# Ledger of designs, part 131: peptides against a protein of PDB entry 4BOS

Target 1, 163 residues: chain A of PDB entry 4BOS
Amino acid sequence: PVLTRTVVPADNSCLFTSVYYVVEGGVLNPACAPEMRRLIAQIVASDPDFYSEAILGKTNQEYCDWIKRDDTWGGAIEISILSKFYQCEICVVDTQTVRIDRFGEDAGYTKRVLLIYDGIHYDPLQRNFPDPDTPPLTIFSSNDDIVLVQALELADEARRRRQ
Target 2, 163 residues: chain A of PDB entry 4BOS as posed
Amino acid sequence: PVLTRTVVPADNSALFTSVYYVVEGGVLNPACAPEMRRLIAQIVASDPDFYSEAILGKTNQEYCDWIKRDDTWGGAIEISILSKFYQCEICVVDTQTVRIDRFGEDAGYTKRVLLIYDGIHYDPLQRNFPDPDTPPLTIFSSNDDIVLVQALELADEARRRRQ

## One batch from the design tools (peptide; made by RFdiffusion4, then SolubleMPNN)

Design b1_p26_8_s4 (from b1_p26_8 with A9R V10I D13L M18A Q25L)
Fold by OpenDDE base, seed 4:
Structure b1_p26_8_s4 (fold): chain B 163 residues (1-163), chain A 26 residues (1-26)
Amino acid sequence: as target 1 above (163 residues)
Amino acid sequence: AAAAARAARIAALLAERAAALAAALA
């Protein structure tokens, strides 16, 4: 089994496209971004006590308006929200530092998904199998630490190639 | 038309998952 990267469009919504890809088992659908942005805004708006200005860096309302724009980038806040929403750990391997940032690791989720991040762009990761009849895997057991090792190896190679 | 159909499907899925999450938190 080999962990591979699927390149999604660099259209300011790569995070949403990448998350959707992995949580849906490998479905590439860039059209998911507007609805995911709306979902995040709704969740944030519903809990102004938790999603405070201190956390958001702007007022609750300002954030909601901002995240719904089609040209704004998602980050840690959005990943955290999506982790909670999809009830899975989201692991982001950074090619610049060769480290994994884990979102939802303390929530007791049984599933994890993986993204690769280069400081600007997010892409989804998947496990490919030697058997051509076995489809790629994007949702892993939270006990599968081998996939984390493979992600680090992939990131290290990407760093060396500056890709 | 195709884009609208895709958006509708995504919206439905997201709504269902939101409802499930709300139920789990209740």
Scores: peptide ipSAE 0.025, ipTM 0.567, DockQ to the pose 0.027
Fold by OpenDDE base, seed 1:
Structure b1_p26_8_s4 (fold): chain B 163 residues (1-163), chain A 26 residues (1-26)
Amino acid sequence: as target 1 above (163 residues)
Amino acid sequence: AAAAARAARIAALLAERAAALAAALA
């Protein structure tokens, strides 16, 4: 089995498209972003005490209006929220540093998904199987440490290719 | 009231998504 990336559109919503891809088992849906943005805003608005200005870097209402724009980039705060919403660990391998940033690692989730990040763009990762009739796997056991090693190797290769 | 309703809806969605992901791993 080999870990590979699926290139999603390089628009302002690549994070949302990538997360949707992996949590839905490999479904590419670039039209998912508006609803995911709204979902995040709803979650943030539902608990202004937890999602404080200290966490958001702006007021709760300002963040909600901001994240619903079609031209704002998702980042760590959105990944954290999506990890909690989908009840899975989201592992982001960074090609700039060849490191994995793990979101939700302390929440006790039994599942993990993986993204690759180059400092600007997010793409989803998947495990391909030798059998062409077996679809790629995007949801892994949180005990599968081999996939993390493979992600690091993939990131290192991407870095050498300046990707 | 609106906040409580929204929280309940989110909780339901959380449970639904957890079940869907569990099924995907099976």
Scores: peptide ipSAE 0.026, ipTM 0.598, DockQ to the pose 0.023
Fold by OpenDDE base, seed 3:
Formats: structure tokens, C-alpha cells, sequence
Structure b1_p26_8_s4 (fold): chain B 163 residues (1-163), chain A 26 residues (1-26)
């Protein structure tokens, strides 16, 4: 099995498209962003004590309005929220630094998904199998550290290619 | 099934928020 990258559109919503892809088992749906933005806003609005201005960098209401814009780029806050919502660890391998940032690592999730990030764009990662009849895997065990090594190798290769 | 479970989590958060507000007003 080999870990591969699926390129999603660079339309300001690549994070949401990428997360949706991996948590839904490899479904590419670029139209998912509006609803995912709404979902995040709903979660944030539901707990203003936790999602405070200190965490958000803006008031709870301002963030909710901001994240629902179609030109808002997702980041660590959104990844953390999506990790909690989907009850999985989200691992982001950075091609610029060849490091993995793990979100939800201390939550005790049994599942792990992987994204690749180049500083401005997110793409999902999947494991392909030699058997053409076996569909790619996007949800891994949180104990599968081999996939993390493969992600680092993929990121290093991307760095060398300026990806 | 998985989608339904995830949807239930957001519903629970909203319900807890509503309950907390109701308790504060009691």
C-alpha cells in the first residue's frame, strides 16, 4: 500500500473539502464547504464560553459571520473544531517544514485522518492498495504510525518538488 | 449511522447551551 495525495480545488475552501474527503471515506465534494462552514459556525455559537474572543481572535459573533464567508481560509481553529466534531485525530503534514501537526491527539480518538499542507493549500491523503478492487483508505487507526512515516516521506518529496 | 451520530453531537451541544441559559434564568 502507498500513501497518495488527492488534489482538491484551490478555492479558499480546500481545508473543508479535504476534511470532508477523508472523513467520508474518499468522497470528493467541492460543494461541501458552505455547509461545513455553517457547521463550524453553529458549533462555535453553541459554546461562547469555550470559543472565546481569546481563542478566536474576534468576538464569537464576528467569527461566525467571518467563517461563513466563501473567501475565508481555514486554519488550526477550524481543524480543531472539525476534529472534535468528527471524533477523529486530524494530522496535517506540512511540506514546508516536513513536520506533522496533530489535532485531537490528546482526546483519545481511535481514528486518524491525514491532510497535506503547503502553507496556503490543503489536500487530503489516502492509502491506495495494489488490488484495484480494494478502495482507497482515508481513515486510519490512531495507532497506525506507519502512515505518519509515509506522510512525512510524501511531504519531503513534495518539498523537493516545491509542492 | 456515522453521519447520524455526528449530527447528534451538534444537537447535544445546542441543547446543553439552551439548558444552561434556562437554568441561569430560573
Amino acid sequence: as target 1 above (163 residues)
Amino acid sequence: AAAAARAARIAALLAERAAALAAALA
Scores: peptide ipSAE 0.029, ipTM 0.568, DockQ to the pose 0.017
Fold by OpenDDE base, seed 5:
Parts: C-alpha cells; structure tokens; sequence
Structure b1_p26_8_s4 (fold): chain B 163 residues (1-163), chain A 26 residues (1-26)
C-alpha cells in the first residue's frame, strides 16, 4: 500500500474540502464548504464559554460571521472542531517543516485521517492498494503509526520539490 | 512563528476539551 495525495481545488475552502474527502471515505465535494462553515459557526456559537475571545481572537459572534464568509481560511480552530464533530484524530503533515500536527490526539478516538499542508493549501491523503479492485482508504486506525511515517516521507518529498 | 504558536495553543486547549468530553461519556 502507498500513501498518495489527492489534489483539491486551490480555493479558500481547501481545508473543508480536504476534511470532507477523508472523513467521508474519499468523496470529493468542493461544494461542501458553505455547509461546513455553518456547522463550525453553529458549534462555536453553542459554547461561548469555551470559545472565548482568548481562543478566537475576536468575539464569539464576530468569529461566527467571519468563518461563514467564503473567502476566509480555515485553520487549527476549525480542524479541532471538525475532529470532535467527526470523532476522529486529524493529522496534518506540514511540507514546510516536515512535521505532523495532531488534532484530537488525546480524545481517545480509534480513527485517524490525514491531510497535507504547504502553508497555504490543504490536500487530503489516501492509501492506495495494489489490487485495483480494492478502493483507496482514507480512514486509518489511530494505532497505525506506519501511515504517519509514510506521511512524513511524502511531505519530505514535496519539500524537496518545493511543493 | 507567533501565528504557529497560537495555533498550537488553541489546538491543545481544544484537544483537552475533547478528552474531557470523551471521559464524561465513558
């Protein structure tokens, strides 16, 4: 099995598209972003005590209005929220640093998904199998450390190509 | 660098909350 990258559109919603792809088992839906942005806003609005100005950098309401815009970038806050929503660890391998940032790692989830990030753009990762009749896998065991090694190798290769 | 540090702190806080929620449901 080989870990590979699926390139999603380079728009301001690539994070949402990438997350949707991996948590839904390999479904590419670039139109998923508006609903996912609304979902994030709903979750943030539901817990103003936790999602405070200290966390958000703005008021709860201001953040909710901001994240629902189609031209704002998602980041660590959104990934963490989506990790909780989908009940899985989200691992982001960074091609600039060749490091993996893990979201939801202490939640006890049995599943993990992987994204690759270059400082601007997010793409989803999947495992391809030699058997053409076996579909790619996007959801891994949280105990599968091999996939993390493969992700680091993929990121290092991308770094060398300046991608 | 400052942005990265802030992101890491936010991620940690949210992870802690997730862990607490998981424990409450167990």
Amino acid sequence: as target 1 above (163 residues)
Amino acid sequence: AAAAARAARIAALLAERAAALAAALA
Scores: peptide ipSAE 0.028, ipTM 0.589, DockQ to the pose 0.025

## One batch from the design tools (peptide; made by RFdiffusion4, then SolubleMPNN)

Design b1_p27_1_s1 (from b1_p27_1, 19 letters changed)
Fold by OpenDDE base, seed 3:
Structure b1_p27_1_s1 (fold): chain B 163 residues (1-163), chain A 27 residues (1-27)
Amino acid sequence: as target 1 above (163 residues)
Amino acid sequence: AEAEQARRAREAARRAAAERAALEAAA
């Protein structure tokens, strides 16, 4: 089996499209962003004590208005929220540093999904199988360390192509 | 039990968010 990258549109919502792809088992839906932005805003608004200005970098209300804009980029806080919502570990492999940042790693989730990040753009990762009748896998066991090794290899290859 | 309740809650939240987004897009 080979870990591969599915290129999603380079719009301002690539993080949301990528997360949606992996958590839904490989469904590419570039129109999913408005719903996901609203979902994040709803979660943030529901707990102003936890999602404080110190965490958000702006007031709770300002963040909610900001994240619902179609031209704002998601980052670590959004990934953390989505990890908790979907009850899975989100692993982001960075092609610039060839390292994996894990979100939700201490939550005890049994499943993990993987994204690849180049400093600007997010794409989802999937495992392809030789058998054409076996669909690609996007949700992995949290005990599957092989997929993390494969992700690092993929990131290293991407880095070598750019530097 | 606990997992099932959490799943149902998340599904309800997703549906609510989708409905709000659809209403805003239509307005």
Scores: peptide ipSAE 0.027, ipTM 0.612, DockQ to the pose 0.020; fails the geometry check
Fold by OpenDDE base, seed 4:
Structure b1_p27_1_s1 (fold): chain B 163 residues (1-163), chain A 27 residues (1-27)
Amino acid sequence: as target 1 above (163 residues)
Amino acid sequence: AEAEQARRAREAARRAAAERAALEAAA
C-alpha cells in the first residue's frame, strides 16, 4: 500500500475540500466549502465565550461573516473545529518543515485523517492498495503510525524537489 | 487590478489564519 495525495483545486477552499475528501472516504467535492464554512460559523457562534475575540482576532460575529466568504482561508482553529465535529484526529504534514501537526491528538479519537500542507495549499492524503477493486483508504486508526511515517516521506520528497 | 486586489485579499486572509493558528498553538 502506498500513500498518495489527491490534488484539489487551489480555490481558497482547499482546506475544506481536503477535509471533506478524507472524512467522507475519498469523495472529491469542491462544492462542499460553503456548507463547511457555515458549519464552522455556526459552531463558533454557538460558543462566544470559548471562541473569543482573543482567539479569533476579531469579534465572534465578524469572524463568522469572514469565514463564510469564499476567499478566506482556514487554519488551525478551523481544523480544530472540524476535528471535533467529525470526531477524528486531523494530521497535517507540512512540506516546509517536514513535521506533522496533529489536531485532536488528546481527545481520544480512534480515527485519524491526513492532509499535506505546503504553507498555502492543502491536499488530502489516501492509501492506495495494489488490488484495484479495493478503494483507497482515507480514514486510519489513530494507532496507525506507519501512515504518519509515509506522510513524512512524502513531505520530505516534496521539500527536496523545491530545493 | 482586480486580480491583484484578489491576491492581496487572499494573502491577508492567509496571514489572519496564521495569526489565529499561532494564538491557538500558544494557548
Scores: peptide ipSAE 0.022, ipTM 0.571, DockQ to the pose 0.069
Fold by OpenDDE base, seed 1:
Structure b1_p27_1_s1 (fold): chain B 163 residues (1-163), chain A 27 residues (1-27)
Amino acid sequence: as target 1 above (163 residues)
Amino acid sequence: AEAEQARRAREAARRAAAERAALEAAA
């Protein structure tokens, strides 16, 4: 089995497309972003005490209007929200540093999904099997630390390609 | 259902925000 990267469009919504891909078991849907942006805005708007200006970097209302734009990029805040919504750990392997940032790691989730990030773009990761009739796996056990090692190896290879 | 997922999402988002705030305070 090999961990592989599925390249999604660089259309400012790559985070949402990538998350949707992995949580839905490998479904590529670049049109999913508007609804996911709306979902995040709804969650943020519902809890202004927690999602304060200090957390958002702007007022709650300003953030909600901002994230619903089709040209704004998602980041750590959005990943955290999506982790909670989908009830899974989201692991982001960074090719610039060859490090993994884990979101939802202390929430007790039984599942984890993986993204690869190069500083400006997100792509989903999947495990391919030697048997071509076995579909790729995008949802892993939160106890599967081997997949994290494989993600680091993939990120290191990506880093070497740029050098 | 979506309502339950939304509730869980809000709870998770709250925890995540708290974690981020803690990290920012520690940095």
Scores: peptide ipSAE 0.051, ipTM 0.643, DockQ to the pose 0.025; fails the geometry check
Fold by OpenDDE base, seed 2:
Structure b1_p27_1_s1 (fold): chain B 163 residues (1-163), chain A 27 residues (1-27)
Amino acid sequence: as target 1 above (163 residues)
Amino acid sequence: AEAEQARRAREAARRAAAERAALEAAA
């Protein structure tokens, strides 16, 4: 079993495409972004007390309009929201620092998914199996620490390629 | 169903914001 990177389009919605890919079991759908953006906006709009200007950097309404644009980038807040929505830990391995940021780690989720991030682009990670009849795995046990080690190795290799 | 979904979404969003704040503080 080898952890591999699936390169998604380098558009403004790579985060959404990557998350959708892993939570749906390996489905590449670049057209998923508009719906996911609306989902996030709906969640944010539903709780203006929590999603305040202090957290969003803009008013609740401004954020909702902003995130629904097709040319705005998702980040930590969007990952956190999607983690809670899909009820899974989202682990992001950064190729610049070779570190993993874990979202939802304190929520007690039984599942985790992995993304790789280079500072400007997100891609999904998957585990490939030697048996060609066994489909790649994108949803892992939250107890699977091996996949985190493999993600760090993958990130380190990526970093070396850029140095 | 929609009301419950909205409630779950709000709860998820609140937890997300808390994690973001923690990450920003650690950065």
Scores: peptide ipSAE 0.049, ipTM 0.650, DockQ to the pose 0.027; fails the geometry check

Design b1_p27_2_s1 (from b1_p27_2, 16 letters changed)
Fold by OpenDDE base, seed 1:
Structure b1_p27_2_s1 (fold): chain B 163 residues (1-163), chain A 27 residues (1-27)
Amino acid sequence: as target 1 above (163 residues)
Amino acid sequence: PRPITEEEAREKSKEREELNKRFYESL
């Protein structure tokens, strides 16, 4: 079993495409972004007390309009919301720092998914198996810490390649 | 669409990092 990176388009919506890929079991659908952006905006709008101007840097409404644009980059807010929406831990390994940020780690989810991040672009991670009859795995047990080690190794290799 | 420029990437990255910072500080 080998942890591998699937490169998704760098179209300003790579975060959404990557999340969709891993939570849907390996389905590449770049067209998912508009609806996911709308979902984010809906959830942000539903809780203006938490998603305040102090966090957003703009009014709640302005942020909702902003994230629905096709050229704006999602980040930690979006990942945290999507973690909750899909009821899974989202682990992001950063190739620049070789660190993993875990979203939803305290929520008691039974499953985790992994993304790789280079400071600009997000890609999904999957485990490939030598048995051709065993499909790649994108959804892991939240108890599978080996996959986190593999992600760190992959990130370290990517860092050496300046990725 | 066209590839983003280095300047655009830096601007968007900076905006995201600032947003991330505010979010992490709120937790």
Scores: peptide ipSAE 0.638, ipTM 0.922, DockQ to the pose 0.666
Fold by OpenDDE base, seed 3:
Structure b1_p27_2_s1 (fold): chain B 163 residues (1-163), chain A 27 residues (1-27)
Amino acid sequence: as target 1 above (163 residues)
Amino acid sequence: PRPITEEEAREKSKEREELNKRFYESL
């Protein structure tokens, strides 16, 4: 089995498309972004004490309006929220630093999904099997540390190609 | 949507990095 990258469109919503892909078992749907943006805004609005101006750099309402735009880039806040919403650990491997940021690692989730990030673009990761009739796996056990090693190897290779 | 310029990408990236920094520091 090999861990591979599926390239999604660079349409300002690659983060949302990538998360949707992995949590839904490999469904590519770029049209999912507007609804996911609205979901983020709803959750942010529901907890103004936590999502304060100190974190957001703007008022809670301004952030909600901002994230719902079709041209704004989500980041760690969105990943954190989506981890909680989908009840899974989201691991992001960075090709620039060759490290993994883990969201929801201490929440006790049984499931883990992986994204690859190059500083600008997000893509989903999946495990492919030799049997062509076996569909790729996007949802892993939170105990599967082998997939993390494979993700680091993939990121390292991507880094070498960029340089 | 139209492709963004390199300048626009730098600005969006910078904005995201600043936001991420504040978030991580708040943990």
Scores: peptide ipSAE 0.636, ipTM 0.922, DockQ to the pose 0.655
Fold by OpenDDE base, seed 2:
Structure b1_p27_2_s1 (fold): chain B 163 residues (1-163), chain A 27 residues (1-27)
Amino acid sequence: as target 1 above (163 residues)
Amino acid sequence: PRPITEEEAREKSKEREELNKRFYESL
């Protein structure tokens, strides 16, 4: 079994496409972004006490309008929200730092998914199996720390290729 | 959609990183 990335389109919505891919078991659907952006906006709007201007750098409403644009980039806020929504730990391995940011790590979720991030673009990660009849795995046990090691190795190799 | 320029990517990246920073600091 080898951990690999699936390159999704760089259409400003790669984060949403990547999250959707992994949580849905390997479904590539770039058209998912508008609805996911709306979902984020709805959740942000629902908790103005937490998603305050101090955090957002703009009013709650302004952020909601901003994230619903088709050309704005989601980040940690979106990943955090989607982790809670899908009830899974989202692990993002950064190829620039070769570090993993874990979202939802303290929530007690039983499953985790993985993304790879290069500072600009997000891609989903999956485990491929040697048996061609076995589909790639995108949802892992939250106890599977081996996959985190594999993600770090993948990120390190990606970093070396860019240097 | 047209591909973004390097300048646009830099601006979007900077904006996201600043937003991320504020979010992480709030946790």
Scores: peptide ipSAE 0.636, ipTM 0.922, DockQ to the pose 0.688
Fold by OpenDDE base, seed 5:
Structure b1_p27_2_s1 (fold): chain B 163 residues (1-163), chain A 27 residues (1-27)
Amino acid sequence: as target 1 above (163 residues)
Amino acid sequence: PRPITEEEAREKSKEREELNKRFYESL
């Protein structure tokens, strides 16, 4: 079993594509982004007290319009919302810092998915198995800390290649 | 969408990181 990276298109929506890929069990669908952006906007709009200007840096409505554009980059807000929506922990390993940021860590989810981030682009991570007839795994147990170690190793290797 | 330049990517990245910072600080 090896943790591997699936490269998704760098089309400004790689975060959404990557999240969709892992939470749907390995389905690559770049066309998923518009609907996911709308989902984010709906959730942001539903709670203007939490998603305030202090957080968004703009009005709630302006942010909703902004995130629905096809050329804007989602980030931690989107990941946190998607974690709650899909009821899973989303772990993002950063190749620049070789650390993992965990979203939904304290929510008690039983499922964990992983993304790799290089400061610009997001890609999904999956576990490949030696048996070619066994499909890759994208949804892990939230108790599976081995996959986190493997993700850190993958990030460290990526960092070394940049040097 | 069209490919973006490295400069555009840096600007978008900075915007995202600033937004991320505000969000993390709110938690």
Scores: peptide ipSAE 0.638, ipTM 0.923, DockQ to the pose 0.733

Design b1_p27_2_s2 (from b1_p27_2, 14 letters changed)
Fold by OpenDDE base, seed 3:
Structure b1_p27_2_s2 (fold): chain B 163 residues (1-163), chain A 27 residues (1-27)
Amino acid sequence: as target 1 above (163 residues)
Amino acid sequence: PRPITEEEAAKKSKELAELNARFYASL
């Protein structure tokens, strides 16, 4: 069993495509982005006290309009929202720092998914098995710390290759 | 969408980093 990276399109919506891929068990659907952007906007709009101008850098409504554009990049805000929506821990390994940022780590979720990030692009991670007939695993136990170690190793290799 | 230039990517990356920083600071 080895942790591998699936490269998704760099079309400004790689975060949404990557999240959808891992939470749906390995389904690549770049067309998922518009609806996911709308979902984010709806959730942001529903809590203006938390998603304030101080956090967003713009008004709540301006952010909602902004995130629904097809050329704007999602980030930590979107990941945190999607973690709660899908009821899973989302772990992002950064190739620039070789560190894992965990979203939803204290929520008590039993499931964990992993993304790899290089500062401008997100890709999903999956575990491949020796048996080619066994489908890759994208949803892990939140107690599976081995996958986190493997993610760090993958990120370190990516950094070494400058990718 | 069209491919973006390296300059455009750098700009977006910087904007995203600043946005992320504000979010983390709020926790």
Scores: peptide ipSAE 0.437, ipTM 0.862, DockQ to the pose 0.717
Fold by OpenDDE base, seed 5:
Structure b1_p27_2_s2 (fold): chain B 163 residues (1-163), chain A 27 residues (1-27)
Amino acid sequence: as target 1 above (163 residues)
Amino acid sequence: PRPITEEEAAKKSKELAELNARFYASL
């Protein structure tokens, strides 16, 4: 079993496409972004006390309008919200630092998904199996720390190749 | 959505990093 990267389009919505890919078991659907952006805006709007100007850098309403644009980038806020929505830990391995940011790690979720990030682009990670009849795995046990090690190895190799 | 230039990517990356930093600090 080998952890591999699936390259999704660099169309400003790669985060949403990547999250959708892993939580849906390996479905590539770039058209998922508009609805996911809408979902984020709805959740942000629902809690203006938490999603304050101090966090957003703009008013709650301005952020909601901003994230719904098709050319704006999602980040940690979006990942944290999607982690809660899909009830899974989202682990993001950064190729620039070779570190993993874990979202939802203290929520008690039993499932874990992985993304790889290079500072400007997100891609989903999957485990491929030698048996060609066994489909790739994108949803792992939250106790599977081997996959985290594999993700770090993949990120380190990417950094060495400046990818 | 259209492809972006390296300059545009750098700008967006910086803005995203600042946004992420504020969020992380709030946790």
Scores: peptide ipSAE 0.462, ipTM 0.875, DockQ to the pose 0.807
Fold by OpenDDE base, seed 2:
Parts: sequence; C-alpha cells; structure tokens
Structure b1_p27_2_s2 (fold): chain B 163 residues (1-163), chain A 27 residues (1-27)
Amino acid sequence: as target 1 above (163 residues)
Amino acid sequence: PRPITEEEAAKKSKELAELNARFYASL
C-alpha cells in the first residue's frame, strides 16, 4: 500500500474540495465548495461570542459574507472548523517545510484524514492498495502513525520535484 | 488557499479546543 495524491482543480476552493474528498471516502466533487462555504458560515454565525473579531480578524458578519464568496481562500480556521464538524483529525503535510500540522489532535477523535499543501494549493491524500479491486482509503485510524511517515516522505519527494 | 503557519495552526487549534462544549452546542 502506498500513499498517493489526487490532484483537484486549482480553483479558489481546492481546500474545500480536498476536505470533502477525504471525509467522504474519496469522492471528487468540485461542486461541493458552495455548500462547504455555507456550512462554515452557518457555524460561525451560530456562535458570535466564540467566533469573535479577535478570532476571525474581521466581524462575524463580514467573515460570513467573505467565506461564502467563490474567490476567497480557506485556511487554518476553516480547517479547524471542519475538523470539529466532521469529528476527525485533519493532518496537513506541507511540502515547503516537510512538516505536518495536525488539527484536532487533542480532541480525542478516532479518525484522521490527510491533505498535502504546497503553499498555494491543497490536494487530498489516499492510500492505494495493490489489489485493484480494493478501493483507496482516505480515512485512517488516529493511531496510524505509519500514514504520517508516508505523508512526510511524499511531501519530501514533492519538494524535490517542485510539485 | 492561504498559507498555514505553525503559529496560526497552534492558535486556532487551541482556541477551538478550549470551547468545545459551546462549539458543539452551536451545531
């Protein structure tokens, strides 16, 4: 079994497409972005006391309007929110630094998913099996540290190839 | 996609973890 990268469209919503891909078990659906953006906006709007200007960097309403735009980019706060919503650890391996940022690592989730990030684009990661009839795995045990090692190896190779 | 720094990742993760109860109530 090998960890592989699925390239999603390099549009402004690659983060949302990538998260959707891994949490849904490997479903590529670039059209999911508007719904994902609305989901995040709804969660943020539901708790203005927690999602304050200090956390968002803008007013609650401004953030909600901003994140629902088709051309705005998601980042750490959106990943954090999605980690909580889907009740899984989201691990982002960065090809520039060859390190993994783990979102939700202290929440006690039993599942983890992995993304690869190059500074300007997010893609989902999956484990492929030698048996072609066995579908790829995108949701891993939070105890599976081998997949993290494989992710680092993949990121290091990507860095060498400038990919 | 905007960049993720170690500082940003740590801050956002900790902030959300501290108020888990309120977050889940808002879902």
Scores: peptide ipSAE 0.023, ipTM 0.594, DockQ to the pose 0.060
Fold by OpenDDE base, seed 1:
Structure b1_p27_2_s2 (fold): chain B 163 residues (1-163), chain A 27 residues (1-27)
Amino acid sequence: as target 1 above (163 residues)
Amino acid sequence: PRPITEEEAAKKSKELAELNARFYASL
């Protein structure tokens, strides 16, 4: 089995598309972004004490309006929220640093999903199997550290290819 | 949507990095 990257559109909503892909078991749906953006805004608005101006760099309301735009980039805030919403650990391997940022690692989730990030774009990761009749896996055990090693290897190769 | 320019990407990447940094610092 090999960990592979599925390239999603670079349409400013790649984070949302990538998360949706992995949590839904490998479904590519770029149209998912608007609803996911609204979900983020709803959750941010619900907790202005945590999502304060000190974190957001703008007022809570301004951030909510901002993230709902179709051209703004989601980041760690969105990933953390989506991790909680989907009740899974979201691991992001960065090709620039060859490091993995883990979101929700202390929440006790039983499953993890993986994204690859190059600083400007997110793509989902999946495990392909030699048996063509075995479908690719996008949801892994939160105890599967082998997939993290594979993600690092993939990121290192991507870095070598300047991806 | 149209592909973003290198300049746009750099700007958004920088803004995202700053936002991420603030969030990480809060954890």
Scores: peptide ipSAE 0.556, ipTM 0.897, DockQ to the pose 0.712

